# Peptides against a protein of PDB entry 6MBK: the designs that were tried, part 11

Target 1, 240 residues: chain A of PDB entry 6MBK
Amino acid sequence: GFEMVNFKEEGFGLRATRDIKAEELFLWVPRKLLMTVESAKNSVLGPLYSQDRILQAMGNIALAFHLLCERASPNSFWQPYIQTLPSEYDTPLYFEEDEVRYLQSTQAIHDVFSQYKNTARQYAYFYKVIQTHPHANKLPLKDSFTYEDYRWAVSSVMTRQNQIPTEDGSRVTLALIPLWDMCNHTNGLITTGYNLEDDRCECVALQDFRAGEQIYIFYGTRSNAEFVIHSGFFFDNNSH

## One batch from the design tools (peptide)

Design b1_p11_1 (made by RFdiffusion4)
Fold by OpenDDE base, seed 2:
Structure b1_p11_1 (fold): chain B 240 residues (1-240), chain A 11 residues (1-11)
Amino acid sequence: as target 1 above (240 residues)
Amino acid sequence: MQDITEPVTVS
């Protein structure tokens, strides 16, 4: 009932191909389509993951490297998704000199510099790992791993990562959710949850949409967005 | 909104 469209000014988004009613389950994404820490472990990154303390401890970094590996893989299942991602972000890591100069007069400058330093340190660490670790030889990153690559991947994950339940519902894990995060966002109620019975992320329409209209959803806090575990059909009013 | 690319039908 929808199609992906590249809108002027807004970039990629979803457009309804038919009338969609409020509260209608119009979009669902099975776990198998998600980019998760588990899929990272099961990818070419797996052997390195199993031996690197930081990758194991920081799921967001694991996702970042997963994203980079898949981007560098022409036959990756997630190529269509990755191609829709922005090339740059409005995160502090992309602030220009003029923006930084402006922030020097604000409290935000400390956070910006901290993020710069942390990201640079992480890059330096993993650059060395990729160059020296035996399990890094099979990675597409081996011969091409720049700070720009890392900055992009970290920013992609930082702005798009979500918390979802594990398959058994006992814990939470991190995921990038294709199709879902391709929707542009608006203010409103959270209309997304995770259905463990069907093992899928579900999104219901916030409002009525007519055929040809762009579909907007409310993400909540995008960074580490939390999804409510549901049994059965998802309703907007039950999203909390 | 003006589309700048061909739409891709997903469902």
Scores: peptide ipSAE 0.012, ipTM 0.456, DockQ to the pose 0.030
Fold by OpenDDE base, seed 3:
Structure b1_p11_1 (fold): chain B 240 residues (1-240), chain A 11 residues (1-11)
Amino acid sequence: as target 1 above (240 residues)
Amino acid sequence: MQDITEPVTVS
């Protein structure tokens, strides 16, 4: 009932191919299609993950490396999704010198510098890990791991990561959600949740859409300055 | 009507 389209001024989005009614389930994404911490553990990154405390402790970094490994793998299942991701982001990690100077007069500068420092330190740490750890030899990024790569991956995850339940629903994990994150956003109610019985992300229409119209959803609060985690999958916390 | 480029049907 929809198609992917690059809209002028808005970039990639979904367009209805038929009339969609409010509250209609029009989009679902099974867990198997998601890039998750679990899929990272089950990938070529798995052996390294199992032996690195930082990867284990920080799911967002695990996703970043998962994204880099899959990007470097021509046969990756997620290549079609990865190709839709921006090559650059409006996050602080991409700010030019003039933009940083402008922010020096604001409180935001502390957060910007913190991100720079933390990201640089993380890169330095993992560069060493990738060069020295035996399980890193299997990674496609072994001979090509630059700061620009890491910055891109971190920013991708920062802007797109979502909280979803584990398979048993007992815990929360992090995921990138292909297709779903192609939707552009509007103000309104969160209409995305996770169906544990069918093990899939589900999105219902916020309003009526006519055939040919762009479909908009509400993502909730987003920030380009910090890591963003979408919590819309847990309706209990986002009751309207 | 919105301006579009490179449409790809998904479903």
Scores: peptide ipSAE 0.008, ipTM 0.457, DockQ to the pose 0.031
Fold by OpenDDE base, seed 5:
Structure b1_p11_1 (fold): chain B 240 residues (1-240), chain A 11 residues (1-11)
Amino acid sequence: as target 1 above (240 residues)
Amino acid sequence: MQDITEPVTVS
């Protein structure tokens, strides 16, 4: 019902190959296709994860390293997804000097500096871990782990992470959702939820789309958007 | 009409 297309100015997006009606379930992504904290645990990162308290405590960092490990793995299942990700982001970690200087007149500067400091500290910590920890030896990051790598991964996760239920629905976990996050966004109602029965992320059409039209969805607020368990969908009038 | 650069994949 859709195809991935590189749109001018908007980058990658989804285009309808047929008419899609509002509220039609046009996209679903099974859990097995998601990059989750659990998939990180089950990856080459698993042994290190099991030994590092920060990775265990901070799912976003676990996802960042999961992303880096998979990016460095030519045979990774997620290579097609990773290749669609930007090489850099419009996040504070990528701000130029002039942008930072401008922000000095705003309240945002404090958050920017905090993010810089935290990211740098995390990098320094994990650089040492990767260089010295026995379980890091088999990681593809062993010989090359730069701040730029970490900045990219953190920014990727920061801009794309979602909260989804665990497999048993008892808790929430973090996930990157391939294919789904390839769809460009518009303001509106959240039309994405998680179907625990079928164990998949589901997206219904926000509106009617004709064949050939780009499909837009409303992501909600990244990093704090939680997909409603059981009900699947909820309304959010927040801008994105 | 939408400005499309290059099709990548078909689902």
Scores: peptide ipSAE 0.010, ipTM 0.462, DockQ to the pose 0.028
Fold by OpenDDE base, seed 1:
Structure b1_p11_1 (fold): chain B 240 residues (1-240), chain A 11 residues (1-11)
Amino acid sequence: as target 1 above (240 residues)
Amino acid sequence: MQDITEPVTVS
């Protein structure tokens, strides 16, 4: 029903290969395709995760390291997804000096400096962990872990993390959703949810799309996407 | 945009 295409200026997106009707379930992503805290625990990062309290306490950081480990693995299942990610972001961690100076007169400057400080401290901490912890020896990033790597991973998660239910639906966890990121987005009603019965993310078409048209989706802000948790998809229940 | 750099207190 769709194919991935690199659209000029818009980057990677999805193009309909057939006509898609409004409210049609055209896109779903099984849990097994997601990068989650659980998949991080089940990866080469698992042993370190089990021993590091910060990784355990901050699922988003666990995702960041999961992303870095998989990026550093040439045969990673998620390489096709990772290769679609931007190399830089519009997050404060990438602000130029002039931009920061401009923000000095605004309330945002506190947040910018906080992110700088926190990220730097986290990097320093994890650099030491990676260099000294016994369970870090097996990590593919063992010999190459730069601040730029960490900044990129943190920014990737910051801009793309989603909340999804755990397998039993009792709690929420964090996930990067490859096919979500492969779609370009529009404003409007949230058209995404999580189907626990089939254990998958689901997206229904916001509007009719003709064959050959680019498909746009909307699921709120990427950094804080909330899913409707149910055993089926109900478009009218999506809200933000 | 969510700031994920804010530290969490851990034991």
Scores: peptide ipSAE 0.098, ipTM 0.749, DockQ to the pose 0.028

Design b1_p11_1_s1 (made by RFdiffusion4, then SolubleMPNN; from b1_p11_1, 6 letters changed)
Fold by OpenDDE base, seed 3:
Structure b1_p11_1_s1 (fold): chain B 240 residues (1-240), chain A 11 residues (1-11)
Amino acid sequence: as target 1 above (240 residues)
Amino acid sequence: MLNLTQPVVTS
């Protein structure tokens, strides 16, 4: 087994409670525990999702609104997970004026400004939607939807979103993976996949871990979303 | 804690 621990400098992580061997399946997360575009569609957000083209086209925004709706819902199943999320992030959307000024000498400034501009435009659009759309009246964020809320949700999704298969395996969708995303990073190989037969995310140990050691995973060289796709969530079990 | 920064896919 494992337990959640607050490690110095690294924040929350997972610690082994027993010896775990390399390649041992030590962690799995069933689809029903994931925050997905499908769970967003099946939530209080569903009616609005079905009528808004941007929510339909941009799964990351759908997840952001799903996260906000669940955060605002005291009885949400995901409250324990949401409480583990940072209140702020080291993403460009949280950069101070001095940090932005420092970046003005770099090529990154264009991407930062683009992100700011797009996020602000999205917020303005959805603020109007939430104020005027009939299906938005049932959302718990109806009377409290600030830019800070939106910035937080977007940043949460950006830093934690993963690509997983749909239930039928025909397509990919976006998901937040509770518990699994608490693992901190080390260099190595991708050891997480999706088992369609059991309909769950599965993580095998990168190396031997002794009882009391922190469990690390390799996040890959790509974004979390790209990592899940490229990291062999679709391992062709061409086991000869 | 996953803190892999991804650019927001902006339309």
Scores: peptide ipSAE 0.019, ipTM 0.627, DockQ to the pose 0.068
Fold by OpenDDE base, seed 4:
Structure b1_p11_1_s1 (fold): chain B 240 residues (1-240), chain A 11 residues (1-11)
Amino acid sequence: as target 1 above (240 residues)
Amino acid sequence: MLNLTQPVVTS
């Protein structure tokens, strides 16, 4: 019912190949296709993850390193997804000096400076870890880990991380959701949830879309750099 | 494509 298209000005997005009605389940992504903290633990990053307290405590950083490791792996299952990601972002970590100077008059400046400081510290920490930790020798980024790499990965995760339930539904975890996150943003209501019975992320149409139209979704609000779906993201049944 | 400016501090 849809196809990925590179739209001018908007980058990659989804286009309807047929008429889609509002509230129609048009897109679902099984857990096995998601980049999660669990998939990070089960990857080449796993041994290091098991011994680094920061990776264990901060799922977003675990996802960032997972993304970097998979990007550096030519045979990664997620290469098709990773290749669709922007090379740069309009996030604070990419702000020019003049933009930062302009923000000095706003309340956002403190958050920007904090983000810069935290990201720089994290990079410095993990640079040392990658250089010295025995389990880091297995990482494809061992000999090539730059601040630009880390900035990109952190920004990718910051803009795209989603809170989903664990497989047993007992807890929440973080995930990047390929294909789904290709939908460009519009104002509206959250139309994405997680179906635990079928173990998949599900997206219903925000409105009617005609064949040939771009499919937009509402990204919702973000808290602590996470995409939060609220109560609607966790449900047993999503029958429409 | 998700590309929203987020003035959120990395934890």
Scores: peptide ipSAE 0.018, ipTM 0.611, DockQ to the pose 0.068
Fold by OpenDDE base, seed 2:
Structure b1_p11_1_s1 (fold): chain B 240 residues (1-240), chain A 11 residues (1-11)
Amino acid sequence: as target 1 above (240 residues)
Amino acid sequence: MLNLTQPVVTS
């Protein structure tokens, strides 16, 4: 098995409690444990979701609000997961004045300003929605919704969102994958897929890990991580 | 934990 450990410099990660062999299925996460657009629709956010075109059109924003609502809910099933999330991120939304000044000489400044501007606009929009929309009254964030909250949630989703299949496999949807996303990143090949028969995310070991070693996985492009659902798992050459 | 800088999908 494995255990969650707070590693120096790397923060939380997973440590092997026994020897794990390459290609061994060591971790799986059932759909019911995921934070998805569907779980957002089925939560206290559901009524507002059904009435707001932006939440419906932008699954990442729906996940951000789902995350905020669950964070503000003491009895949330996902509290243990949420408590492991970083309080700040290395995303442009958290850049300090000196970092922004440094980027002023680069083309990246335009992307940073665009991201700031878009995020601020979204916050302003949803602040008004939360204050005025009747379906927002039940939200635990009704009286406490700051830009810092929104920035954190958007950044959390941006860095952790994944594409998974719908239950029938006909489409894709967005999900945060607790426990799995606690693995720290390493270079390699994608060793995570979705098993529709068992309705779960499955992760096989990228390499051999000995008891006591940290388990690393390759995330690929995290903002739009796609699981292999038709071609099977990809394995590093050393995994065979 | 993952802390990669990724683009935000916004409009």
Scores: peptide ipSAE 0.020, ipTM 0.619, DockQ to the pose 0.055
Fold by OpenDDE base, seed 1:
Structure b1_p11_1_s1 (fold): chain B 240 residues (1-240), chain A 11 residues (1-11)
Amino acid sequence: as target 1 above (240 residues)
Amino acid sequence: MLNLTQPVVTS
């Protein structure tokens, strides 16, 4: 019902290959296709994850390293997804000097500097971990872990991370949702949820889309991560 | 594509 297309300035997006009606379930992504903290634990990163308290405590960092490990793995299942990700982001970590100077007159400057400082400290910590920890020898990024890599991964996760339920629905965890996160933004309401019965992320159409039209979703306002199952949308069999 | 500017979670 849709295909991924490069929409020039909008970058990659989804285009309808048939007419899609409002509220139609047009897109779903099974858990097995998601990049999650659990998939990170089950990957080459798993042994290190099990030994590093920061990876365990900070799911976003776990996802960032998961993303880096998979990017560095030629045979990664997620290579097609990773190759569609932006190489740079409009996050504070990418702000130019002039932009930072401008922000010095704003309330945002403290947060920007904090992000820079904290990210740099995290990088320094993990650089040492990767160089010295026994379980880091298994990582494909062992010999190539730069600040630029880390900045990219952290920014990728910050812009794309979502909260989804655990498999048993008892807790929430963090996930990157391939294919779904390719939808570009329009005004509207959140139309995405998580169906625990079918163990998949589900997205219903915000409006009617004709064949050949780009499919848009509303991102809403995110607080660190979008809560997929607690969106403004209610769909049958979704968990909240 | 999602590209929301968000604060980095540091703790």
Scores: peptide ipSAE 0.020, ipTM 0.619, DockQ to the pose 0.068

Design b1_p11_1_s2 (made by RFdiffusion4, then SolubleMPNN; from b1_p11_1, 5 letters changed)
Fold by OpenDDE base, seed 1:
Structure b1_p11_1_s2 (fold): chain B 240 residues (1-240), chain A 11 residues (1-11)
Amino acid sequence: as target 1 above (240 residues)
Amino acid sequence: MLDLTKPVTTK
C-alpha cells in the first residue's frame, strides 16, 4: 500500500501506492523489526551492555551504540533502515559557530553547552571503554569510533527514539521504529499506537491519501520518545 | 523523517 521514496526536500518518505482512507491501518511494524534496548542486549553489544552501568542506565545511549554496531555490520538486518537515516542533523550538536553565537543571547545556550559537554564526556568515556574493555573486542566499531560517529548516533536516537511497552506490557522501553519513522510531518492528530496483542506498532491514516500521494503523520507537540506509549491513536484514550 | 529533538542526558 506504500513505497519508499526519496523526496527532494523532505528526504526519504512514504508514498501511497493505492488509495488509503482516513483511519485505515496502513502501516504496522512488529517488535522484531524494531531497534530496541532489548535487541541491543541481544546483539554483539550484549556482553558489554551487561558490564557497563551507563549503557544499562541510559537506554538512549544503548540504542546509539546499537545503531553504530549495526551500521558497522555489512550484513546487519537494519542496513536498509540505517542507510535511510540522515548523515547530519539540525540538532545543537551540529550547530556552527554563528548559530551558537546567536544563541548566546538566549536561554537556550545553556542547553546547547550542556549537550556539547555531556556528549563529549560520554564519547571520551566510551572511547576508553571500547579500547580497554574485554567485551568490546568483538564490536565492529572497535577500531573505528570517532566523535562524529557518536554525535551522529546520539542525534539519530535523540530525534527518533520512542517509548514502547515491553512484551508483557509491564514496563516501557526505548525503540527506533523503522519504516514508520520515515513518514514526514503534517499538522493533525497523533495516529500511532502500540498493539500488545499483535506485538506491533500500528499507524492509521490521518486523512485520505490518494495513490501517488506522500503519506504524512503528525509528530505532535510531545517528544518522539513518548509518542507511541503515551499518545496512542487519536481516537483512543491515552496515558495523559 | 522524524526530527523531534530531546535533550541528551547523562548519569
Scores: peptide ipSAE 0.020, ipTM 0.646, DockQ to the pose 0.067
Fold by OpenDDE base, seed 4:
Structure b1_p11_1_s2 (fold): chain B 240 residues (1-240), chain A 11 residues (1-11)
Amino acid sequence: as target 1 above (240 residues)
Amino acid sequence: MLDLTKPVTTK
């Protein structure tokens, strides 16, 4: 019902290959296809994760390292997804010096500086960890872990991380949702939820889309992470 | 694709 297309100016997006009606379930992504904190724990990163309290405490950083490890792994299951990710982002960590100077006149400067400092500190910390920790020896990062790598991974997660329920539904965890996150943004209502019975992320069409049209979704307002509605779909902005 | 910032990483 859809295909990935590289749109001008917007980058990769999804295009309808047939007419899709509003509220039609056109896209679902099973848990097994998601990049999650759990999949990070079950990857080559697992041993280090089990020993590093920062990775354990900060799921977004765990996802960032998971992303880097998988990117460096030619046989990674997620290579097709990773290859669709931007190589650079229009986020504060990529701002030019002049842009930062301009922001000094705004309230945003404090957040930007905080992000810079935190990211730099994290990089320095994990660079040392990767160089010295026994469980880091097998990571495909030991001899190739630059700030640019970390900046990219952190930015990827920052822009794409989602909250989803754990498998038993008892807690919330973080996930990158391949394919689904290729949908570009439009104003509207949340039309994505998580179906625990089928253990998959589900997305229904925000509106009618004709064959050949780009499929847009509403990302919602930004919080700690975009929340994939546990109870499913509803057309209400109160989720944000 | 998603290209909107979420809260910054800490620590």
Scores: peptide ipSAE 0.021, ipTM 0.640, DockQ to the pose 0.068
Fold by OpenDDE base, seed 2:
Structure b1_p11_1_s2 (fold): chain B 240 residues (1-240), chain A 11 residues (1-11)
Amino acid sequence: as target 1 above (240 residues)
Amino acid sequence: MLDLTKPVTTK
């Protein structure tokens, strides 16, 4: 009941192909379609992951490298998803010199510089790891790993990472959710949860959408999207 | 598309 469309100014989004009623389950994404820390471990990145404490400790970085490896793999299952991702972002890592200068008079400059420093240090660390670690030889990015690559991947994960339950529901893990994350934002309530029985993300319509209308969701907080574990959906009218 | 921001830290 929907299709991906490139909207003017908003970029890619989802458009209804039929009338969708409020609270209707219109979109679901099985776990097998998600890019997760687990899929990273099961990919060509797996051997390196098993040997690097930073990848193991920081799921967002694991996802970033997973994303880079899959982008560099022509036959990757996630190529269609990756091709829809922005090439650049409006996050601090992409601020121009003039934007940074403007922020020098604000307290935000400290956060920007901190993010720059942290990202640069991570890049330097992993550049060396990729060049020297035996398990990095099989990575498609072995001979081509630039700061621009890393900045893009980190920013992609930063803006799109979600918390989902593990397969047994005992813990939470991080995931990129293809197709679902193409929905643009509107004010409202959280209408996405994880169905452990069917092992899929489920999204119900926030409101009625007519055929031809763009479908919006409520992102919630400025942190990564979080599903309500064990309760399915929760409806919070709080604005963040 | 999602446009959330979470600070990146190093360990």
Scores: peptide ipSAE 0.021, ipTM 0.644, DockQ to the pose 0.066
Fold by OpenDDE base, seed 3:
Structure b1_p11_1_s2 (fold): chain B 240 residues (1-240), chain A 11 residues (1-11)
Amino acid sequence: as target 1 above (240 residues)
Amino acid sequence: MLDLTKPVTTK
């Protein structure tokens, strides 16, 4: 019902291959295809995760290292997904000196510097961990862990992380959602939810789309990282 | 594609 296409102004997105009506379930992604904190724990990163307080406390960092480990693994299941990710981002961590100078007169500069400082500190910490911790020896990034690697991974997670329910639905966890996160944004209502019964993310069409049209979703007016834990769909804006 | 910048949690 859809295909990945590179659109001139918006970059990669999804295009309908048939007519799709509003409210049609056109896209679903089973849990097994997601990159989650749980999949990180079950990967080569697992032993280190179990012994590092920061990885345990910060799921986004766990996902970042999960991305790095999988990227460094030629046989990773997620290689096709990882190859679709940008190699760099237009986020503050990638700002040049001149771009930062433009922000010096704004309140945003404090947040930018804070992010720089925090990211640098995290990198320094984990560099030491990777070099010294016994459970880091088997990581594919053991001999290749640069700040640029960490910056990329953190930025990837920062721009794409989502909250989904745990398998038993008792808690929330963080996830990257392949294929779904290729959809570009338009104004509307949240049309993506998590179906616990079928254990999958589900997305219904926001509106009618004709064959050949780009399929858009609504990212939300606030944090779009949050999914509605529902056995179906939640048709509302995330301002509620 | 998603490019929605979110703050990195500070620890």
Scores: peptide ipSAE 0.021, ipTM 0.645, DockQ to the pose 0.068

